# Peptides against a protein of PDB entry 3PBP, part 164

Target 1, 203 residues: chain A of PDB entry 3PBP
Amino acid sequence: LNEKDLNLILNKSLVMYESLDSTTDVIVKRNVIKQLQFVSKLHENWNSRFGKVDIQKEYRLAKVQGPFTINPFPGELYDYTATNIATILIDNGQNEIVCVSFDDGSLILLFKDLEMSMSWDVDNYVYNNSLVLIERVKLQREIKSLITLPEQLGKLYVISDNIIQQVNFMSWASTLSKCINESDLNPLAGLKFESKLEDIATI
Target 2, 203 residues: chain A of PDB entry 3PBP as posed
Amino acid sequence: LNEKDLNLILNKSLVMYESLDSTTDVIVKRNVIKQLQFVSKLHENWNSRFGKVDIQKEYRLAKVQGPFTINPFPGELYDYTATNIATILIDNGQNEIVCVSFDDGSLILLFKDLEMSMSWDVDNYVYNNSLVLIERVKLQREIKSLITLPEQLGKLYVISDNIIQQVNFMSWASTLSKSINESDLNPLAGLKFESKLEDIATI

## One batch from the design tools (peptide; made by RFdiffusion4, then SolubleMPNN)

Design b2_p28_7_s2 (from b2_p28_7, 13 letters changed)
Fold by OpenDDE base, seed 1:
Structure b2_p28_7_s2 (fold): chain B 203 residues (1-203), chain A 28 residues (1-28)
Amino acid sequence: as target 1 above (203 residues)
Amino acid sequence: MEKEREEAVLEGVGKKAEFNKKVKEKQK
């Protein structure tokens, strides 16, 4: 974590705070406020040794949210179980695709459409936990593991049986990234969300 | 499902784009 990252987190927390309105649940309000307070304190005490100790204590009280909702959920997967999860960067601006494998050999590529906060002092806190289904890739193999390489944007390596396959989704992810970063959805019109699958090696 | 998926992507990307825009404004 550096100053730039901290500023980003702070600004995200501020935007979340400013998004609160009269219709927002009280628990959500409390949680978002606590998130902002924590991040603000972290920012304020960034160079303070004493501040770091207190921050660490407070951070331990925070939990990661779950579960997530997938929209739309592919009906064919209702009877199957998720086996692996991976996150793949698609640009240098922290846009990511979440990939989940299932025991039917399917891969789903997902997008986090909302910014999530940590859970503070409340068990089972769930807010902004949605994931958008972009693509389903059917491999018809038992997926053993998912591997990503930080230097390779928009690429996922799937290990199944004795084969390593590469899923390359930059054909659409580059456009998606651009749309997000530029706040222009026009390029999404007519875009096909079809990844390229290629055999890389036999294990 | 395909149409629903496409609509969901558009909506989702839109939400994220809006959020990011607001964040960028804070960073100016």
Scores: peptide ipSAE 0.566, ipTM 0.929, DockQ to the pose 0.921
Fold by OpenDDE base, seed 5:
Parts: structure tokens; sequence; C-alpha cells
Structure b2_p28_7_s2 (fold): chain B 203 residues (1-203), chain A 28 residues (1-28)
């Protein structure tokens, strides 16, 4: 975590806070406020030794949300089990694609359409937990692991028993990124969400 | 499902775009 990242988190937390209204659930309000308070405190004490210790303790109280929902969920995967998960950056603005593999050899590429807060002092907190299905890639292999490289945007390496394959989704992710960053959805019209699959190495 | 997926992507990107716009405004 650096100053730039902290500022981004703070600004995200502020936007989340400002999105609260009279119709927002009380639990959600409390949770968003707690996150903002934490991040604000972290920001204020960023250069203090004392602040680092206390913040670390408070950070341990935060939990990841769950469960997540995938929309639309591919019905064919209802009977299969997720095996691996990876997050892939698609730009410098921290837009990301989530990839989940299944034991049928499928990969699903997902997009977080909503900003999620951490869970604070509430068990089973669920809010803004949706993921949008972009693409399903059928590899028909037993997927052992998913690997990403920070210097390679929009690329995922899939490791099976005898082969390493690269999934490259920059063909559509670049457009998606642009649409998000520029607040213009027009380029999405007619865009095909089809990733490129390439064999990289045999094992 | 394909049409539903496309609509979901469009809607999702729209939501994220709006959020990011607000975040950028805070960074000024």
Amino acid sequence: as target 1 above (203 residues)
Amino acid sequence: MEKEREEAVLEGVGKKAEFNKKVKEKQK
C-alpha cells in the first residue's frame, strides 16, 4: 500500500459514503461508515508510527464479503465446482477481470460492476456483491492453476497437466476499460467478447 | 443467454463508469 493507493481507496470510500441515502439499509450505512472511518484514520496517520500499529489491528477486523452472485449464471455450470480464481488487471486505472475455473475445464470471465466495501463487525454482510458474466471459455482440461503476471494486462495463464495456455482477452477488455474510464458505452455496441487461446509451452 | 449477458455487461459497465467518474472528481 502506497500513498497513491491509499488516496484511491479513500476516494472510493467517500463516493460510497456519499451514495448513501434514506433508502439505504441501516446495516449498509453502518458498514460503509466504518470503512470510511478506517480509511480516513489510516490517511491521517499515514506518516505516524503510532498510526501504523493501531491501523493494523483495526484492519484485522475487516472481512471479505460473501457470497457473490454471478449474473447471468451459466446454467451448465450449476453441477460443477469452482477450482481456481484469479484477478487480472486490464488497465492502469485498476479495472479488473475476475476469472474462475471449474472442474469441467471451463473458465468464466467476470466483471465487478459494483464497488464492494469490506465487512465490518457484521457476519455474512452482503452488499454490491454482483459479478457480471462476460465470457465462458471451454478448455476441456483439468485446470491445475491460474497464473497472472503484473506486467501483462489482460492475460491469464492456465496450467494443466501437460500444457500451459495463455488466455488473452485484451481484444474486448481494452474497449471495456475505455468505456469505463471515459463514461462512454458506445464502443460496446457490436463488441464480441471472445478471448484468444494460445498454447505457450508443454510440460 | 447471450442477449441477457450483453445487457448485463452494458448495465454493469455503465454503473462502474459512473462510479469511476465520481472517484475521479474526488481526486481533483
Scores: peptide ipSAE 0.565, ipTM 0.928, DockQ to the pose 0.925
Fold by OpenDDE base, seed 2:
Structure b2_p28_7_s2 (fold): chain B 203 residues (1-203), chain A 28 residues (1-28)
Amino acid sequence: as target 1 above (203 residues)
Amino acid sequence: MEKEREEAVLEGVGKKAEFNKKVKEKQK
C-alpha cells in the first residue's frame, strides 16, 4: 500500500458515501460510513509524521464481503460446484476479472460492475455483490488450481492433472479496460468475448 | 442467453465507468 493506493481507496469510499440516498438501507449507510471513517483515519495517519491513530480495533472488525451473485447465471452450472477462484488484473488502474472454476471443467470469467465496501460490524453483510458473466470457457478437465502472475495482465494459468494451460483474455479485456477508464462504451460494440487458450506445459 | 449476457456486460461496464469517472474527479 502506497500513498496513491490509499488516495484511491479514500476516493472510492467517498464516492460510495456520496451515492447514498434516502432509499438506501440503514445498514448499508452505516457500513459505508464506517468504511469511510476508517479510511479517513488511515489517511490521516499516513500523512502524519508523529501522529499514531489506533485503527487496530476497527481493522479487526473489517471482513471481506460475501457471498456473490452472478448475472446472468449460466443455467448449465446449477448442478455443478465451484472449485477455485482467482482475480486477474487487466490494467494498472486496478480493474479486475474474477475467474471461477467448476467441477465440470468450465471456467467463468466475471466482472465486478459495482463497487463493494468491506463488511464491518454487521455479520453476513451483503451489498453490491453482483458479478457480470463475461465468458464461459469449457476446458472439460478436472481443474486443480488457478494461478495468476501480477506482472501478466489478463492471463490466467489453469493447472489440471496433466497440463498447464494459459487463458489469455486481453483480446477483449484491453477494450473493456479502455471503456471503463475513458468512460466510452462505443468500443464494446461488436466486441467478441473470446479468450485464447494455449497449452504451456504437459505435466 | 447470449443477448442477455451482452446487455448485462454493457450495463455493468457502464456502471463501472461512471463510478470510475466520479473517482477520477475526486483525484483532482
Scores: peptide ipSAE 0.564, ipTM 0.928, DockQ to the pose 0.931
Fold by OpenDDE base, seed 3:
Structure b2_p28_7_s2 (fold): chain B 203 residues (1-203), chain A 28 residues (1-28)
Amino acid sequence: as target 1 above (203 residues)
Amino acid sequence: MEKEREEAVLEGVGKKAEFNKKVKEKQK
């Protein structure tokens, strides 16, 4: 974590705080405020030992939020179990695709549309935990592992049986990234969400 | 389901875009 990253986290937390209003649930409001207070304190005391000690104590009290929901949920997968999960960057920013595999051999590609806060003092805290379904890819084989390479944007490697396959979704992810970064949704019109699947190696 | 999916993607991208815009404004 560097100063640039800390500033980004602070600005994200501030934007979340500013989104609160009179209609916001009290639990959500409390949680977002606690996060902003924590991040602000972290920023203020970034180079102080005292700040680091306090941060460590408070950090131990925070948890990653869960569970996630998929919207819309693919009804065909109700009877199947998730087996692997991976996150793939699609640009040099922080836009990413979440991939989940299932025991029927399906891959679902998901978009994290909302910024999530940490959970601070409420068990089973859930807010902004939805993922948007973009594409379902049917491999019809047992998926053993999902691998990503940091230098390869929008690419996922799937290991099944004795075959390594590459899923490349940059055909649509590049457009998605552009829309997010430029705040223009027009390029999404008519876009096909179809990834490329190819065999890379036999193992 | 396809129409619902497309609408969900559009809405989701819109939300993220707006959030990122606000964050960028604070970084200036």
Scores: peptide ipSAE 0.560, ipTM 0.927, DockQ to the pose 0.890

Design b2_p28_7_s3 (from b2_p28_7, 15 letters changed)
Fold by OpenDDE base, seed 5:
Structure b2_p28_7_s3 (fold): chain B 203 residues (1-203), chain A 28 residues (1-28)
Amino acid sequence: as target 1 above (203 residues)
Amino acid sequence: DEEKVREAVLKGVGKKAEFQAKVKKKLE
């Protein structure tokens, strides 16, 4: 964690704090306040190695891992079980897509529409866990593993049986990223949420 | 339903965009 990253976390925390109002759940308020306080203290001592380690740990806990909600949820998947989860970066601004695989061989690509707060009660509390369904990809095979590479934006590698496949969703994710970063939703009009599937290797 | 998906995506992206805009403003 460097100064830039810490500043980003701090400002995210500030925005979350400023978004609190009288209708906000008390537990949420407490959690957001605790996060802001913690990050603020770390920012004051951002050169501290100890602080860097601690913030990384807590920040990782803010990643999507469940429980979470998916909207709309594919009705066909109600009877199936999630098998793997992965997060794929789509830009350098920390926008990302969440992928969940199911035991029917389906992949769902999801968007985090709400910023997650660090969980200060990891065992009992999850703040924003909202996910929006973007695309369902049916592979019709047993998915064993999901792999992502940090240097490859919008790409997911799926290992199933003896084959590695690449799912590339930058065709729409690039536009999505642009819309988010520029606060303009117009480019989403008519956009097709169709990922490219390619066989990479047989193993 | 493609329309439901699109609607949800638009709404979600809008929320995220607003959030990021606020964050960016604070970084200035």
Scores: peptide ipSAE 0.517, ipTM 0.924, DockQ to the pose 0.913
Fold by OpenDDE base, seed 4:
Structure b2_p28_7_s3 (fold): chain B 203 residues (1-203), chain A 28 residues (1-28)
Amino acid sequence: as target 1 above (203 residues)
Amino acid sequence: DEEKVREAVLKGVGKKAEFQAKVKKKLE
């Protein structure tokens, strides 16, 4: 963790705090406040023992590993169970796509539309991470694992029994990233959310 | 439904864009 990263996390935490209102769940409020307090303390004590905490990693892990809801949820998947989850970077600006696999061989690509705070009350904190469905990819095979490489943006590797496949969604994710970063949604008009699937290796 | 997905994506991206814009402003 460097100063730049810490500042980013701090400012994100501040924005989250400032977005709290009367409609926000009490538990969410508490977690956001605690996060801000913690990050602020880290910032104030950057040259102290607090600098040893990898807050960015913990923050990211909390977002990935927390409970989630998907909307709209494909009705066909109601009878199936999620098996794997992965987060794929689509740019260098903290934008990500979440992928969830199901035991029917489906992959769903999801967008996190809300920033989530770290959980500071594990025993009592119940928060479903908001995820928007972008695309469903039907592989029709047993998915063993999902692998992502940090240096490869918008690419997901799917490992099944006998094959490694690459899912490349930069065809639409690049536009998505642009829209977010430039605060312009116009490029999304007419955009097709269709990923490219390629066989990489037989195993 | 493709249209439903598009609508949801637009809404979601909008929220994220707004959030990031606010963050960016604080960094300046």
Scores: peptide ipSAE 0.516, ipTM 0.924, DockQ to the pose 0.867
Fold by OpenDDE base, seed 1:
Structure b2_p28_7_s3 (fold): chain B 203 residues (1-203), chain A 28 residues (1-28)
Amino acid sequence: as target 1 above (203 residues)
Amino acid sequence: DEEKVREAVLKGVGKKAEFQAKVKKKLE
């Protein structure tokens, strides 16, 4: 964690705090407040350069894990079970695509539309664990693993049976990233959410 | 349904964009 990261976390925490209202669940309120308090204290200590800040005890990174909501949920996958999950960076910022594989051989590409907070009070607490369906890719293979390479934006490697396949979704993810970063949704008009699938190697 | 997906994406991206914009403003 560097100063830049800390500032980002602080400001995210502030935004989340400011979003609280009377309709917000009490548990959520408590969680957001605790996060803000912690990060603020951390920031203060960082600026004061008072030795080593104890981050390990309270710092719980938010990660994509179940349970989460997917909207719209593909009805065809209702009876199938998720097998793997991966997160793929799509830009040099913090925008990511989440991929979930299912035992029917399907991949779904998802977007996190809400910022997640760290967990504080409850071990299984997940705030804003919301995902938006972007694309479904049907491989019709038993998916064994999902691999991502940090240096390769918008690319997912799928290992199934004896084949490694690459899913490249930068055709639409680049636009998505731009829309987010520039706060302009116009480029999404007419955009096709179709990834490129390519066989990379035979195992 | 492609249309449902599109609508959801638009809404979702919008929310994220708004959030990031707010964060950026605080960083200025």
Scores: peptide ipSAE 0.517, ipTM 0.924, DockQ to the pose 0.896
Fold by OpenDDE base, seed 3:
Structure b2_p28_7_s3 (fold): chain B 203 residues (1-203), chain A 28 residues (1-28)
Amino acid sequence: as target 1 above (203 residues)
Amino acid sequence: DEEKVREAVLKGVGKKAEFQAKVKKKLE
């Protein structure tokens, strides 16, 4: 964690705080406020010697492991159980796609539309973890694990019993990234959310 | 429903874009 990273976290926390209103969940409000207080204090007392706490790492871990909501929820998966979760980077600006696998062999690709805060409530690990459904990929295989490579943007590796498959969603994720970074939604018009599936290796 | 998905994506991306823009402005 360097000064630049800390400034980014602080400004994110400030924006989150400024977005709070009377309709915001009480738990979310508390978490956002606590995060802002913590980060602000850390920023004020920042010394390079104490940079051992990877706040970003802790923040990301909390986001991935916490409960989440999916909208719209795929009704066909209502009776199935999630088996794996992975987060895939789609650009160098911290935009990500979340992938969840199910025991029916389906993958869903999701977008985090809201910035999340760390959970500061020890007794109730519930926070605003909103995900938007983008695409469902039906593999019809028992999915054992999901693997991502940091150097490969928009690619997910799916390991089944006897095969490794690559899911490449850069066909639409590149456009998505551009829209976010440039604050222009026009390129999304007519965009097809269809990933490319390729067999990589047999096991 | 493809249209429903598209609408949700547009809305979600819009929210994220706005958030990032606000953050960027504070960093400048």
Scores: peptide ipSAE 0.516, ipTM 0.924, DockQ to the pose 0.856

Design b2_p28_7_s4 (from b2_p28_7, 14 letters changed)
Fold by OpenDDE base, seed 5:
Structure b2_p28_7_s4 (fold): chain B 203 residues (1-203), chain A 28 residues (1-28)
Amino acid sequence: as target 1 above (203 residues)
Amino acid sequence: DEEKRRKAVLEGVGKKAEFQAKVKKKQE
């Protein structure tokens, strides 16, 4: 965690806070406020010289939300089990694609359309936990591991028994990123969500 | 259903774009 990251987290928390209105669930309000309070305190106590913050005991570390939902969920995968998960950056603005593998050899590429807060005081807190299905890639292999490299945007390496394969989705992810960053959805028209699969190495 | 997915992507990207625009404004 650095100052830039902290500022980003703070601003995200502020935006979430400012999005609250009279129709927002009380539990959500409480949770978002708690997060903002915590992040604000961290920011206030940030020592940029040493890259550290003092965490006050009155604030506990938050938990990750769960479960998530996928929309639309591919019905063919209802009877299969997820085996691996990876998050792949697609730009420098921290836009990401989530990839989940299944025991049938499928990969699903997912998009986080909503900003999720952490869970604080409430167990099993669920809000803004939806993921959008972009693409399903069928590898028909037993997937052992998913590997990402920070310097390689929009690339996922799939490790199976005897082969390493690269999934490259920058063909559509670059456009997706542009749409998000420029608030222009027009480039999405006619865009094909088809990743490139390439064999990299034999194991 | 590809159409269903496309609709979901469009809506999702729109929401994310709006959120990031607000965040960017805060960074200024």
Scores: peptide ipSAE 0.602, ipTM 0.942, DockQ to the pose 0.894
Fold by OpenDDE base, seed 2:
Structure b2_p28_7_s4 (fold): chain B 203 residues (1-203), chain A 28 residues (1-28)
Amino acid sequence: as target 1 above (203 residues)
Amino acid sequence: DEEKRRKAVLEGVGKKAEFQAKVKKKQE
């Protein structure tokens, strides 16, 4: 965490706060406000020299948000169980793809289309927890682990019993990132969401 | 099915783009 990151978090929290309106649930409002307060204090107390921040005890109780939903849900996976999850960066750290594997050997690539806040005052806080299904990759093998390397954008390594495979989705993720960053959706037209699968090693 | 998925992606990316644009404005 550096000053730039902290500023980004602050600005995200501000935007979230500013998105609140009369139709927003009271619990959501309170939660977003709590986050903004925390981040603001964090920013205020930031010591760039040592990377230290004084955090009030109450804010240390914040947790990651609860369950997520997938849209559209792949009906075929209703009968299967998720086995692994990974998050892969697709650009300078602001946009990510969420990958979930299932016990049928499927891997789904998901996009977080909404910004989420941390959970502060309430247990099982859920808001803006939707994930968009981009692609389903059927590996048809038992997936033991998902590995990502921060220096490798848009790449996921899938480990099974006898093979390590690389899933590379930069063919579409680069365009996706560009669309987000430039606020231009035109390049999405005709874009194929098909990842490249490559065998890396036999084990 | 694919059309539904593409629509969802388009809408989702749009929402994210809007959010990021607002954040970017704050960064300036």
Scores: peptide ipSAE 0.603, ipTM 0.942, DockQ to the pose 0.925; fails the geometry check
Fold by OpenDDE base, seed 1:
Structure b2_p28_7_s4 (fold): chain B 203 residues (1-203), chain A 28 residues (1-28)
Amino acid sequence: as target 1 above (203 residues)
Amino acid sequence: DEEKRRKAVLEGVGKKAEFQAKVKKKQE
């Protein structure tokens, strides 16, 4: 964590706070406010102590949200169980794809469309927990593990049986990233969400 | 359904884009 990262987190928290309105659930309001308070305090302490951050014990009790919802949910996977999860960066900024494997040999590529806060005070807090289904890749193999390399954007390595396969989704992810960063959705028109699957090695 | 999925992607990307734009504005 550096100053730049902290500023980013703070600004995200501010935007979330500013998004609150009269229709927002009271629990959500409370949670977002707590998030902002925490981040603000971190920011303050960072500046005051030459890079040191004092965290009050009371704020250490925050939890990660879960579960998530997938929209649209692939009906074919309703009776199957998720086996692995991975996050893949698609640019040098803040955008990433979430990949989940299932025991039927399917991979789903997902997009986080909303910013999520930590869960504060309330157990089972759920807000902005949606994931958008972009693509389903059917491997028809038992997926043992998912591996990502930080230096390789938009690439996922799937280990199944004795084969390592690469899933490359930069064909559409680059456009997706551009659309997000430039706030222009036009390039999405006609875009095919089809990843490239390639055998890399036998193990 | 592919059309439903495409619609969801479009909407999702839109939301994210809007959020990031607001964040960028804060960083100026």
Scores: peptide ipSAE 0.603, ipTM 0.942, DockQ to the pose 0.905
Fold by OpenDDE base, seed 3:
Structure b2_p28_7_s4 (fold): chain B 203 residues (1-203), chain A 28 residues (1-28)
Amino acid sequence: as target 1 above (203 residues)
Amino acid sequence: DEEKRRKAVLEGVGKKAEFQAKVKKKQE
């Protein structure tokens, strides 16, 4: 963690706080406020030389949210079990795609459309935990692992049986990234969400 | 339903775009 990253986290927390209004659930309001308080204190006490901050015990009790939901949920997968998960960056602005594999050999590509806060004082806190379904890829084989490479944007490597396959979704992810970064949704019109599948190697 | 899915993507991208724009403004 560096000063640039800390500033980003602070600004994200501020934007989340500013989104609160009279219609916001009390639990959500409390959670977002605690998040901002923590990040603000962290920023105030930041030691750039050592890249660390002294944090009070109360703030260290925060946890990551869970579980996540998928919208719309692919009904065909109701009877199957998720086996692997991976996150793939699609640009240098920290936009990412989440991939989940299932025991029927399917991959689903998901988009994180909402910013999530930490869970602070409520167990099983759930807010902004939804993921948007973009594409389902059917491999029809047992998926053993999912691998990503940080230098390769929009690419996922799938290991199944004795084969390594690459899933490349930059055909649509590049447009998605552009729309997000430029705040223009027009390029999404008519866009096909079809990833390219290629065999890379035999194990 | 593909139409429902496309609508969800559009809405999601819109939300993310708005959020990032606000964050970017604070960083300027």
Scores: peptide ipSAE 0.603, ipTM 0.942, DockQ to the pose 0.886

